# Peptides against a protein of PDB entry 2AKA, part 72

Target 1, 299 residues: chain A of PDB entry 2AKA
Amino acid sequence: MEDLIPLVNRLQDAFSAIGQNADLDLPQIAVVGGQSAGKSSVLENFVGRDFLPRGSGIVTRRPLVLQLVNSTTEYAEFLHCKGKKFTDFEEVRLEIEAETDRVTGTNKGISPVPINLRVYSPHVLNLTLVDLPGMTKVPVGDQPPDIEFQIRDMLMQFVTKENCLILAVSPANSDLANSDALKIAKEVDPQGQRTIGVITKLDLMDEGTDARDVLENKLLPLRRGYIGVVNRSQKDIDGKKDITAALAAERKFFLSHPSYRHLADRMGTPYLQKVLNQQLTNHIRDTLPGLRNKLQSQL

## One batch from the design tools (peptide; aimed at target 1 L7 L11 Q296)

Design b2_p28_4_s2 (made by RFdiffusion4, then SolubleMPNN; from b2_p28_4, 14 letters changed)
Fold by OpenDDE base, seed 1:
Structure b2_p28_4_s2 (fold): chain B 299 residues (1-299), chain A 28 residues (1-28)
Amino acid sequence: as target 1 above (299 residues)
Amino acid sequence: SELEELKKLEAELNELIAQIEAEQAAAA
């Protein structure tokens, strides 16, 4: 079977080139979560590189269509600058920031216009994710006072689509019942059919507490379940801790934790990447007939 | 052109769907 994900990537690129008028519900995974929930760290852990904007407040201000492609070589390409290969992932970060600022201006506003980034790497599975702005209630700096609603409206444009899977990223060191990610997912997917839960910051939970019930899908059941991950701390990121070393530490965390040891083979970033690849592939397969019909109707 | 690319993608989709259907039929 040909790789389904690359085919959808080409469709995404084509629609992005034609402009927002393509009312096509493409099979995709939208990444949602509150600010500081660990979304960017999860995505960077897939690539094994630091390449996403960092900072306080809203970091992602445009949807980032991140297309991971397994390849023998490692480089990135943007749809807005075709033919330029980025091998320095710091330059990738800078390009995301520059392209974001070009459209949103200096007020740190948001734009619904996606940035399309393709990353070729021997360390990734084929996977496409749409990173969305982090949900916030508090404007930072010169952000519009209604930024919360602007972000919400932007997220809703993606997550309301029937063919959109939702990667809901929630930190374990916060009340999961009040997770912004799970709340928005429940609003648009009340039966939990399209939502995959990611629980971050499991290593930052208070002593004597654990997220076992959540990870076992017993507390807030999702059809597609939950996967726990351990991201690098902000200190580790600032200290340029190697992602490979962090992934080894994550594995050790799950294996050594009394509450998670029995789940360890179904936890962690590598497992998450595998699951997402499989889920997206299957989802594409299931949606292909409908996608074809929609495409035909537009031609 | 964008239209030509979309037509190409449609053709590829058709081929892929046919392959999937054939595989499903063989597995049944």
Scores: peptide ipSAE 0.224, ipTM 0.785, DockQ to the pose 0.034
OpenDDE base, seeds 2, 3, 4, 5: peptide ipSAE 0.205, 0.201, 0.218, 0.209; ipTM 0.775, 0.769, 0.783, 0.778

Design b2_p28_4_s3 (made by RFdiffusion4, then SolubleMPNN; from b2_p28_4, 15 letters changed)
Fold by OpenDDE base, seed 2:
Structure b2_p28_4_s3 (fold): chain B 299 residues (1-299), chain A 28 residues (1-28)
Amino acid sequence: as target 1 above (299 residues)
Amino acid sequence: SELEELEKLKKELEKLIEEIKKQQEEAA
């Protein structure tokens, strides 16, 4: 079963090269959430490297197909830069920024055309995620006033597909009933069959409050449940705090918190990565027969 | 077995990927 995710990665690469990515319902996980919900930080925590664009406002402006591959070596490759191996993850960040600006121009617009990035690492499980632009109501710079709807329409191109799983990222320090991620997930998956909840910022909740009922799947039940994580603070990121140290702090947080201690073995970034690998592998296995039949009918 | 069926399916998909790549090369 370990080779199913790499097989789908080869399909994704082949279809991206043809420009026909829009017509295939490939088994994948789309990452959705509001601005500053912590989506990009979760992805960096999987890799253990700082490699995604940072800043205020809309940071992700194109879909990023992130293909994680377990390997003995650590390097990155872009589909648009075949044969170039990146070992400096700051150069990976700069390439994402440059390739984004090349297509969207200077006005900080968005484009539905994916960037395909493969990361080989000994620290990752095989996993493919599609990082999508953060939902926002506030245009920045020269962005059009309808940017909220443009982002929504882009997200809908992914999350409406039957073979798309949804990683809904919501901050715990905001009203979960008003979560942009859970709202869009409920619109396209009203029975909660395709949605996995991620709760970030558990360390930033008000004193005397907790997300226990959410994490126990009692408040807004999803078939696939919820996983809590603790990301690095902006201060920790600016201070270049090591991600390994942050993962140790996350484990300590869950073990020491009275409301979460009993859940600690089913929380945190390493557990999330394991669950996503298993869920994606099983989902690919179940969808591959249908995908084969569809591909054979199109050739 | 279920494993043998899955391995057969993988081989079929690998052939389809190769055919798609060949069509791209012929169109370019």
Scores: peptide ipSAE 0.171, ipTM 0.734, DockQ to the pose 0.520
OpenDDE base, seeds 1, 3, 4, 5: peptide ipSAE 0.171, 0.182, 0.088, 0.161; ipTM 0.731, 0.741, 0.630, 0.735; seed 3 fails the geometry check

Design b2_p28_4_s4 (made by RFdiffusion4, then SolubleMPNN; from b2_p28_4, 15 letters changed)
Fold by OpenDDE base, seed 1:
Structure b2_p28_4_s4 (fold): chain B 299 residues (1-299), chain A 28 residues (1-28)
Amino acid sequence: as target 1 above (299 residues)
Amino acid sequence: SELEEFKKLEEELQELIKQIEEQQKLAA
């Protein structure tokens, strides 16, 4: 069998080129979370490269359809720049910024029009994620005063779809009950059937506190559970700390932490990637019959 | 039987994708 994820990637690319009919419900994983929740860091840790825009405020201002493809070679391609292979991931970052600015203008507004980025790497599993703008309550700079609502409306266009899985990214060093990611997920998935919880910043929790109950799925149960990760600190990112070293440090964190040691084999970025690959593959398999029928009715 | 049905579905989807891709090339 061909890998199902690449098959859906071809569909996704084809529909993106025609202009999405709003009625297309492709099996996908939407990544949601508050500003600075660690979404971009999780995605970069999957690739093992720094390639996403960084900065203050809303960094992701368009949906980023990130298609990870296991390959013997390492390069990136954009759907809007067909035939151009990017081997420098700084150039990938710059292209995301340029393509974002081209559509949103100088006011740092948002656009619902996706950027489609495919990354080939020997270090990734086949995985497609839709990175969505971070939820924020405070407009920054020249952003529209209603930017919070614009972001929410954009997220709702993805997460309300039945075939959309939700990767809800929440920081552990904040009140989980107030997690923007879990709130929006609960609004559209009240039974927690489509939501996968990611808990970031476990290393930044106050001394004597832990997220064990959350990670054990006891506090706010999700059918698909929670996975804890430890991302690079902003200092580590600024210092260009190697992602491989960061992943080793993450593994060490879980293994050495009294509250998480027993969960260590079901935690961390590599495990998250495996789970997401499997979850997406299974989800595609389950949705393909319905997708086929819809596509056949439209040709 | 389920595996065979799935393989058939995959083949059908591949053909549909091919048709969509061909239509896009013709519209360009």
Scores: peptide ipSAE 0.158, ipTM 0.732, DockQ to the pose 0.421
OpenDDE base, seeds 2, 3, 4, 5: peptide ipSAE 0.135, 0.131, 0.058, 0.122; ipTM 0.721, 0.708, 0.624, 0.713

Design b2_p28_5 (made by RFdiffusion4)
Pose (drawn by RFdiffusion4):
Structure b2_p28_5 (pose): chain A 299 residues (1-299), chain P 28 residues (1-28)
Amino acid sequence: as target 1 above (299 residues)
Amino acid sequence: SAAEEAGLAAVEALYPDIDAMVAKIEAE
């Protein structure tokens, strides 16, 4: 039903101003990744426009509830900017930065207050993800020293909930067994039943190695599987993001790689969007029947 | 707070829509 994701979108809007309550548990996807995993690039490739803050280290300092709605037209709106339509995605980036600084005292710390961004685009399927601060060790920033723990604690508030599906993002050019995202997913989902794996930077692996065993769901099995993507950034004449060319380059990569050609139809951003739309819809269908009565008791 | 009260009222307003959606799921 094309209606389930929009229904939960309204619930997320309604709960955006409701502080943390460990018992409130909406069906949704939380995006979890180490700072080096390239999780921003995954989201920007869904949208086809660069729109997320840039900087060293942390990109998301407040949870970003990103609601993507397939549309013939292309624009964005923030719940906190009533009625305003954003058509220039650079301004969208600037608003994320400004609204975040408005809340965060230190210009580098974090806050649990969400930013609710809805994007209408022909480049997207109906899908909603909650992007969360990336994980890191060295608090190389400017306050606070326990920042690693503050981030982990914020992630745990989301992903310890049973209705929270986990989109664990890991770069292929690293030790995947040591992935921060997969490890934290294992701490709260030991059976791997509500974690969806994303492997990025497949084109950056060392010569003569590949990630076939993980992509085939053999090495680090997850019930919902893994999906590989690459960010082969192409710029148009004006030096701006060209998503059609970038997606074609990604498709060429999977079709031409001897280790991946047999999986190409199950890799890449378009397929990932399809999978997330399907899994999120089925998950909502599963959890909605008991939802109204449960919410009343938890509020 | 006032913002929280408004959020809770918005949730209550969604109960008929949630019930109607559940009825459609049960009918399939």

Design b2_p28_5_s1 (made by RFdiffusion4, then SolubleMPNN; from b2_p28_5, 12 letters changed)
Fold by OpenDDE base, seed 1:
Structure b2_p28_5_s1 (fold): chain B 299 residues (1-299), chain A 28 residues (1-28)
Amino acid sequence: as target 1 above (299 residues)
Amino acid sequence: SAAEAEGIAKIEALFPEIDALVERLAAE
């Protein structure tokens, strides 16, 4: 089973080389959520490095195919610059920004053309995620007035695929009934079969409130359930708070919180990573018997 | 295009591996 994710990675790389014409339904996990929902922080927490663009508004402007590969060494590689190994994750961030700007221009527009990034690390499980632009209603800067619809259209290209699992990232400090992530997930997965809920910002909820009912899968049931996480605050990020320290704080948060203590072993970033690895692996396994035929029919 | 052809070839080259994995999984 260890080779399933790497196999799909090679397929993804091959399809990316073909360009936009490969509307292939590969088993994958698409990450969706509103702006500032904490998507990038979740991904960075998996790697244990700061490597994603940061800023106000739309941070992710191209799909980022993030391929995490367990390895004895730590480095990153981009498909668009083969042979270059990045050991400085700040350079990884800069390359994402540069490559994004190269395609989208300086107007902070979006492009459906993926960036393929592979990260080798001893601290990751094999896991591939497609980070998608955050849903927004308000254009920022020189963004086109229809940016909301452009983003939505881009997301739909991924999440409508039957073999696409959806990592729906929602902040707990906002009305979950109004979660952009859960709304789009429900639109394309009305039975909640393909959706994994991630609840961020649990530490930012109002005093006396909690997301226990959501995390227990009682409020908005998903077959694959919900996992709560606690990300670094923007202040922590700006202050370059160590991700390892943040993960320890996350663990402490769940263990010490009266509403979440009983769930603590099924919460947090490390558990999420394990679940996603297992879910993706199983999903690939389930789809693999038909994958070859599907691929042949689409070529 | 040449890029498309190369991509297709790479995908097709993975088919034997897919088949082998399918067989292995079926045997479990």
Scores: peptide ipSAE 0.444, ipTM 0.911, DockQ to the pose 0.855
OpenDDE base, seeds 2, 3, 4, 5: peptide ipSAE 0.425, 0.424, 0.433, 0.410; ipTM 0.908, 0.906, 0.909, 0.902

Design b2_p28_5_s2 (made by RFdiffusion4, then SolubleMPNN; from b2_p28_5, 13 letters changed)
Fold by OpenDDE base, seed 1:
Structure b2_p28_5_s2 (fold): chain B 299 residues (1-299), chain A 28 residues (1-28)
Amino acid sequence: as target 1 above (299 residues)
Amino acid sequence: SAAEQEGIQKIQALFPEIDALVARLAAE
């Protein structure tokens, strides 16, 4: 079981190198969410490092294949610069930005060409995620007026695949019925078989409101359920609040909240990481018997 | 292209590992 995710990682790397990654139906988890839904923060919390681009507007402009690998050492590697080990995660962020700009240009456009990033860490479980551009309705900077549709089309290339699990990231402080993530997931997974709901910003909900019904899978049922998380605030990020401290605060939040205390052991970033590892592993296992033949037919 | 061919070879080189894993999983 431990070798399943690494095997798929090697497949992803091989296909990415030949420019066919977007066309492959590999068992994977695509991360979808609206702009500012907290996707990047969730991913950074898994690693325990700040390494993703930040800013206003569309942060992720290329698919980021993030391969987390449990290791005794901590470093990152990009597929596009093989042999270079990054130990400074600020340099990782800069490389993502540079590589994104290299392909998309300076107009803040998007590209469907993935960036493949592998992070080795003692603090991660084996987990591969494909971070996709945040859904937006408003072009930023010099983005084309149809950027919304370009992003949507890019997302659809991933989430329509049968073997793609969908990590739908939605903020709790917004109307969940109008969640861009849940809408796109419902479009391609109407029965909620492939979708895992992540509810962020639970700490930012109005007093007297909660997302209990959602987290208990009663409002918008998903077969794979929902997991609530509490990310660092923008202020915390700007202030370089330690992720470890943020994870402790997240745990405290769930334990102390009257509406979530009973769910606390099934909430938070560490639990999410565990669930995703297990679900991805199981998903790979389930798809593996036919995978070789499928791959062969695509070559 | 040469890069594509190398990629294809890398993928094909993983087939025995896939087969082995499938066999192991079937035995569980």
Scores: peptide ipSAE 0.485, ipTM 0.921, DockQ to the pose 0.805
OpenDDE base, seeds 2, 3, 4, 5: peptide ipSAE 0.481, 0.466, 0.481, 0.463; ipTM 0.921, 0.916, 0.920, 0.915

Design b2_p28_5_s3 (made by RFdiffusion4, then SolubleMPNN; from b2_p28_5, 9 letters changed)
Fold by OpenDDE base, seed 1:
Structure b2_p28_5_s3 (fold): chain B 299 residues (1-299), chain A 28 residues (1-28)
Amino acid sequence: as target 1 above (299 residues)
Amino acid sequence: SAAEQAGIAEIEALFPEIDALVAKLAAE
């Protein structure tokens, strides 16, 4: 079972060379969310490093195939620069920005061409995610006026695939009924079979309100349920607050909160990572018997 | 293109591993 995710990683890398990554029906998890939903923070919390582009507006402008690999050493590798090992995660961030700009130009446009990033770390479980651009309604800077539709079309290329699981990231401090992530998930997965809900910003909810009903899967039921997380604040990120300390604070938050204490063992970033590893592994296992024939038909 | 052909060859080279894993899983 431990070899299933690495096998799919090698398939993803090989298909990236063909330039048809968006059309592949590989077992994968696509990460979707509105801008500022906390998507990037969730991914960085898995690694325990700051390595994703940050800023206002659309931060992720190309799909990022993030391959986490449990290892005794910590380093990153890009498929587009094979053989270069990155040990400084600031350099990883800069490479993502540079490679994005190389393809999209300086106008902050988007491209459907993935960036493939592999991170080796002793602090991760084997897990592959496809980070997609954040959904937005408002163009920023020199972005084209139809950027919302371009992003939507890009997301649809991934999330419409039957073998694509959807990690829908929604902030708790916003109306969940209006969640961009859950809307797109419901459009392509109306029965909630492929969608995993992540609820961020639970610590930013108004006093006297909670997301208990959501987290208990009572409000908008998903077969795969919801997992709440608490990310670092933007102030904490800017101040370079240690992710390990943030994870401890997250655990404390759930344990101490009257509405979430009973769910605490099924909440937080470490639990989310474990669940995603298990779900991806199982999904690959279920898909594998037909995968070879499907791949052959696409070549 | 040469790059595409190389990618295809890499994928095809993984088919025996897929088959082996499928067989292993079926035996469980």
Scores: peptide ipSAE 0.446, ipTM 0.910, DockQ to the pose 0.841
OpenDDE base, seeds 2, 3, 4, 5: peptide ipSAE 0.424, 0.416, 0.432, 0.417; ipTM 0.907, 0.904, 0.907, 0.903

Design b2_p28_5_s4 (made by RFdiffusion4, then SolubleMPNN; from b2_p28_5, 12 letters changed)
Fold by OpenDDE base, seed 1:
Structure b2_p28_5_s4 (fold): chain B 299 residues (1-299), chain A 28 residues (1-28)
Amino acid sequence: as target 1 above (299 residues)
Amino acid sequence: SEAEAKGIAEIEALFPEIDALVEKLKAE
């Protein structure tokens, strides 16, 4: 089973070479969430590095196919510049920004053309995620007034696919009933078969409130359940707080919180990474017998 | 386009590996 994710990675790389006109339904996980839901922080916590664009408003403006590969060495590679190894993750961030701007122009628009980034690290499990632009209702800067719909249309291209799992990232300090991530997931996965819930910002909930019922899968049941995480605060990010220290603080949070202590072994970023690895592997396994035929029919 | 053709060829080149993995999984 160790070769399943790498195989799909090669398929994704090849698919990216074909461009937007290919209607391929690869077994993959699409990451969806509102702006500031904490998607980028979750992904960075998997890698243990700061490497994603930061800022106000829409930060991710192209799909980012993030391929995490367990390796003895730590470096990143982009499909658009094969052979260049990035060991400085700040340069990775800059390359994402530059490549995004190259395609989208200066108006901070979006493009459905993916960026393929592979990160080799001893600290990751094999895992591939497609990070999608954050859902927004309000254009920022020079963004088109219809940017909300453009983002939604882009997301729908991924999440409507049968073999797409949906990592729905929702902040706990907002009304989960109004979660953009859960709404879009419910639209395309009404039975909650393909959706994995991630609840961020559990540490920012009002005193006397908790997300226990959600995390216990009692409020808005998903077949694949919910996993709570605690990301670094914006202050911690700006202060370059070590991700390892943040992960320790996350563990402490769950263990010390009266409402979450009993769930602590099934919470946090490391557990999320493990679950996603397993779910993706199993999902690929389940879809593999028909995959060649599906691909062949689409070529 | 040439890029599309290359991508298609790369995908097709993976079909034997897919088939091999499917057979391996059936044997488990």
Scores: peptide ipSAE 0.489, ipTM 0.922, DockQ to the pose 0.874
OpenDDE base, seeds 2, 3, 4, 5: peptide ipSAE 0.477, 0.432, 0.454, 0.428; ipTM 0.920, 0.907, 0.913, 0.905

Design b2_p28_6_s1 (made by RFdiffusion4, then SolubleMPNN; its pose is not in this set)
Fold by OpenDDE base, seed 2:
Structure b2_p28_6_s1 (fold): chain B 299 residues (1-299), chain A 28 residues (1-28)
Amino acid sequence: as target 1 above (299 residues)
Amino acid sequence: SEAAAALAAAQAVLDSLAPEIDELISRL
């Protein structure tokens, strides 16, 4: 079963090379959420490296197909730069920025054309995620006034596909009933069959408030449930706080919190990574026979 | 055409992966 995710990665790479990435109903997990919901921090915590673009406004401007592969060595590869191995993750960040700007230009526009990044690491489980632009209502800089609708259209190209799982990332320090991630997920998955909830910023909730009812799947039930995580603060990121130390602090947070202690073994970034690997593996298993038949009929 | 070359390349990849896909499906 460990080979199912690498097999689908080879299919993704092949179809990426022919320009048909958006039209393929491949088994995958799309990551959705508002700006500053903590999506990029969740992905970096899986790798244990700072490698995603940072800044104000829309940071992710193209879909990022992030293929995590368990390996004895640590390096990254881009599909657009075949044969170049990156061992410095700051160079990975710079390549994402350069390749984004090459296609979108200087106006901070968006493009539906994916960037394909593979990360080999001893610290990751086999997992493929599609990081999508953060939902926003406010154009920044030279962005077109309709940028909200352009982002929504781009997200719909992924999340409407039957074989797409949805990782809905919502901050706990905001009204969850108004979560952009859960709204878009409910629109395309009204029965909550394809959606996994991630609750970030649990450490930033007001004193005497908690997200217990959400994390217990009682408030807005999803078949695949919710997982709480604690990301590094912006100050910790700017200060280059070690991700391993942040994961230890996350574990301590859940164990020490009166409302979350009983859930602590089903919370945090390492548990989320394990659940996503299992969910994706099972989803590939269930969809692969139908996918084979579809591909053979189209070619 | 560029489209015909892309389709031929996709078919070649599918054909190369077909034995491995079949083996994996047979184990499910």
Scores: peptide ipSAE 0.156, ipTM 0.708, DockQ to the pose 0.649
OpenDDE base, seeds 1, 3, 4, 5: peptide ipSAE 0.031, 0.031, 0.043, 0.034; ipTM 0.652, 0.639, 0.648, 0.644

Design b2_p28_6_s2 (made by RFdiffusion4, then SolubleMPNN; its pose is not in this set)
Fold by OpenDDE base, seed 1:
Structure b2_p28_6_s2 (fold): chain B 299 residues (1-299), chain A 28 residues (1-28)
Amino acid sequence: as target 1 above (299 residues)
Amino acid sequence: SSAAAALAAFQATVDALGPEIDALISKL
């Protein structure tokens, strides 16, 4: 079973080389969330490195196919830069920014053309995610006035696919009933069969409030449930706080919180990684026979 | 055409993965 994710990664790389005309519904996890929901911080916490673009407004402007591969060595590779190994994750960030700007131009527009990034690390489980642009209602700078709809249409190209799992990232310090991530997930997965809820910013909730009912799957039931995480604060990111120290603080948060202590073994970034690895592996297993038949019929 | 070359490269990848896919399916 450990080889299923690497196999699908090789298929995904092959499809990316053909471009948009390969309408193959590959088993994948699309990551959806509003701007500043903590989506990029969750992905960086999986790698244990700062490597995603940062800033105000829409930061992710192209789909990022993030392929995490457990390895004895730590390095990154881009599909567009074959044979170049990146060991500095600041250079990985700069390459994402440069490759984004090369396609979208300087207007901060979006493009549906994915960036394919593979990260080898001893600190990751095998996991592939498609990071999608953050949902927004307000254009910033030179963005087109219809940018909200352009982002929505781009997300819909991924999340409407039957074999797409949806990682819906929602901040706890905002009204979860109004979560853009949960709304789009409910539109394309009304029975909550393909959606995994991630609740961020649990440490930023008002005193005397908690997300217990959400995390216990009582408020907005998803078949795959919810996982709470605590990301680094913006101050911690700017201060270059070590992600390992942040993961220890996250564990301490759940263990010490009266409302979450009983859930602490089913919360946090390490548990989320394990669950996503298992869910993706099982999803590939269940879809692989149908995928083989589709591949053979297109030949 | 660049599209024909990309399709041929894809076909070659699918053909190379075919035995591995079949081996994995047989273990399910």
Scores: peptide ipSAE 0.224, ipTM 0.794, DockQ to the pose 0.729
OpenDDE base, seeds 2, 3, 4, 5: peptide ipSAE 0.216, 0.223, 0.211, 0.214; ipTM 0.792, 0.795, 0.788, 0.792; seed 5 fails the geometry check

Design b2_p28_6_s3 (made by RFdiffusion4, then SolubleMPNN; its pose is not in this set)
Fold by OpenDDE base, seed 1:
Structure b2_p28_6_s3 (fold): chain B 299 residues (1-299), chain A 28 residues (1-28)
Amino acid sequence: as target 1 above (299 residues)
Amino acid sequence: AEEEAARQAFLATVEALEPEIDELISRL
């Protein structure tokens, strides 16, 4: 079963070369969330590197197909520049920015055309995620006034697919009942069968409040449940706080918090990574026979 | 022409992966 994710990665790479016109529903996990929900921080915490664009407003402007591959070596490769190995993750960030700008132009527009990034690392489990643009209601700078709808339409192209799992990233320091991620997930997955909830910013909740009922799957039940994580603060990121140290602090947070201590073994970034690897592997297993038949019908 | 070439490359990749897919399915 260890080869299922790498196999789908090869299919995904081949599909990306044709563009979106092939009606293929590949088993995948789409990452959805509002702006500043902590999506990029979750993805960077999996790799243990700072490599995603950062800033105010819409940072992700193209889908990013992030293929994590467990390896003895640490490097990244882009599908659009095949054969170039990146060992500096700042260069990876710059390449994402440059490739985004090349397609979207100067107006900070969005494009539905994915960037395919493969990261080899000894610190990752095999996992593929599609990072999607953050949902926003407020155009920033020269963004078109309809940018909210453009983002929504782009997200819908992924999350409406039956074989798409949804990683719904919601900040705990906001009204979770009104979470943009959970709203879009509920629209396309009303029974909560495809959605995995991630609750970020648990460390930024108001004193005397907690997300226990959400994390215990009691408030807004999802079949696949919720996983809480604690990301680095923007100050920690700017201060170049080591991700390994942040993961230790996350573990300490859950263990020391009265409301979360009993959940601590089912919380945090390492547990999330394990769950996503298992969920994706199982999902590929369950969908692969149907995918095979569909692929064979195209030959 | 480029779109057709990309389609042919995809089909070739699918054809090459089919035995591996079948092997994996046979182990499920």
Scores: peptide ipSAE 0.287, ipTM 0.839, DockQ to the pose 0.718
OpenDDE base, seeds 2, 3, 4, 5: peptide ipSAE 0.260, 0.266, 0.273, 0.221; ipTM 0.825, 0.826, 0.832, 0.796

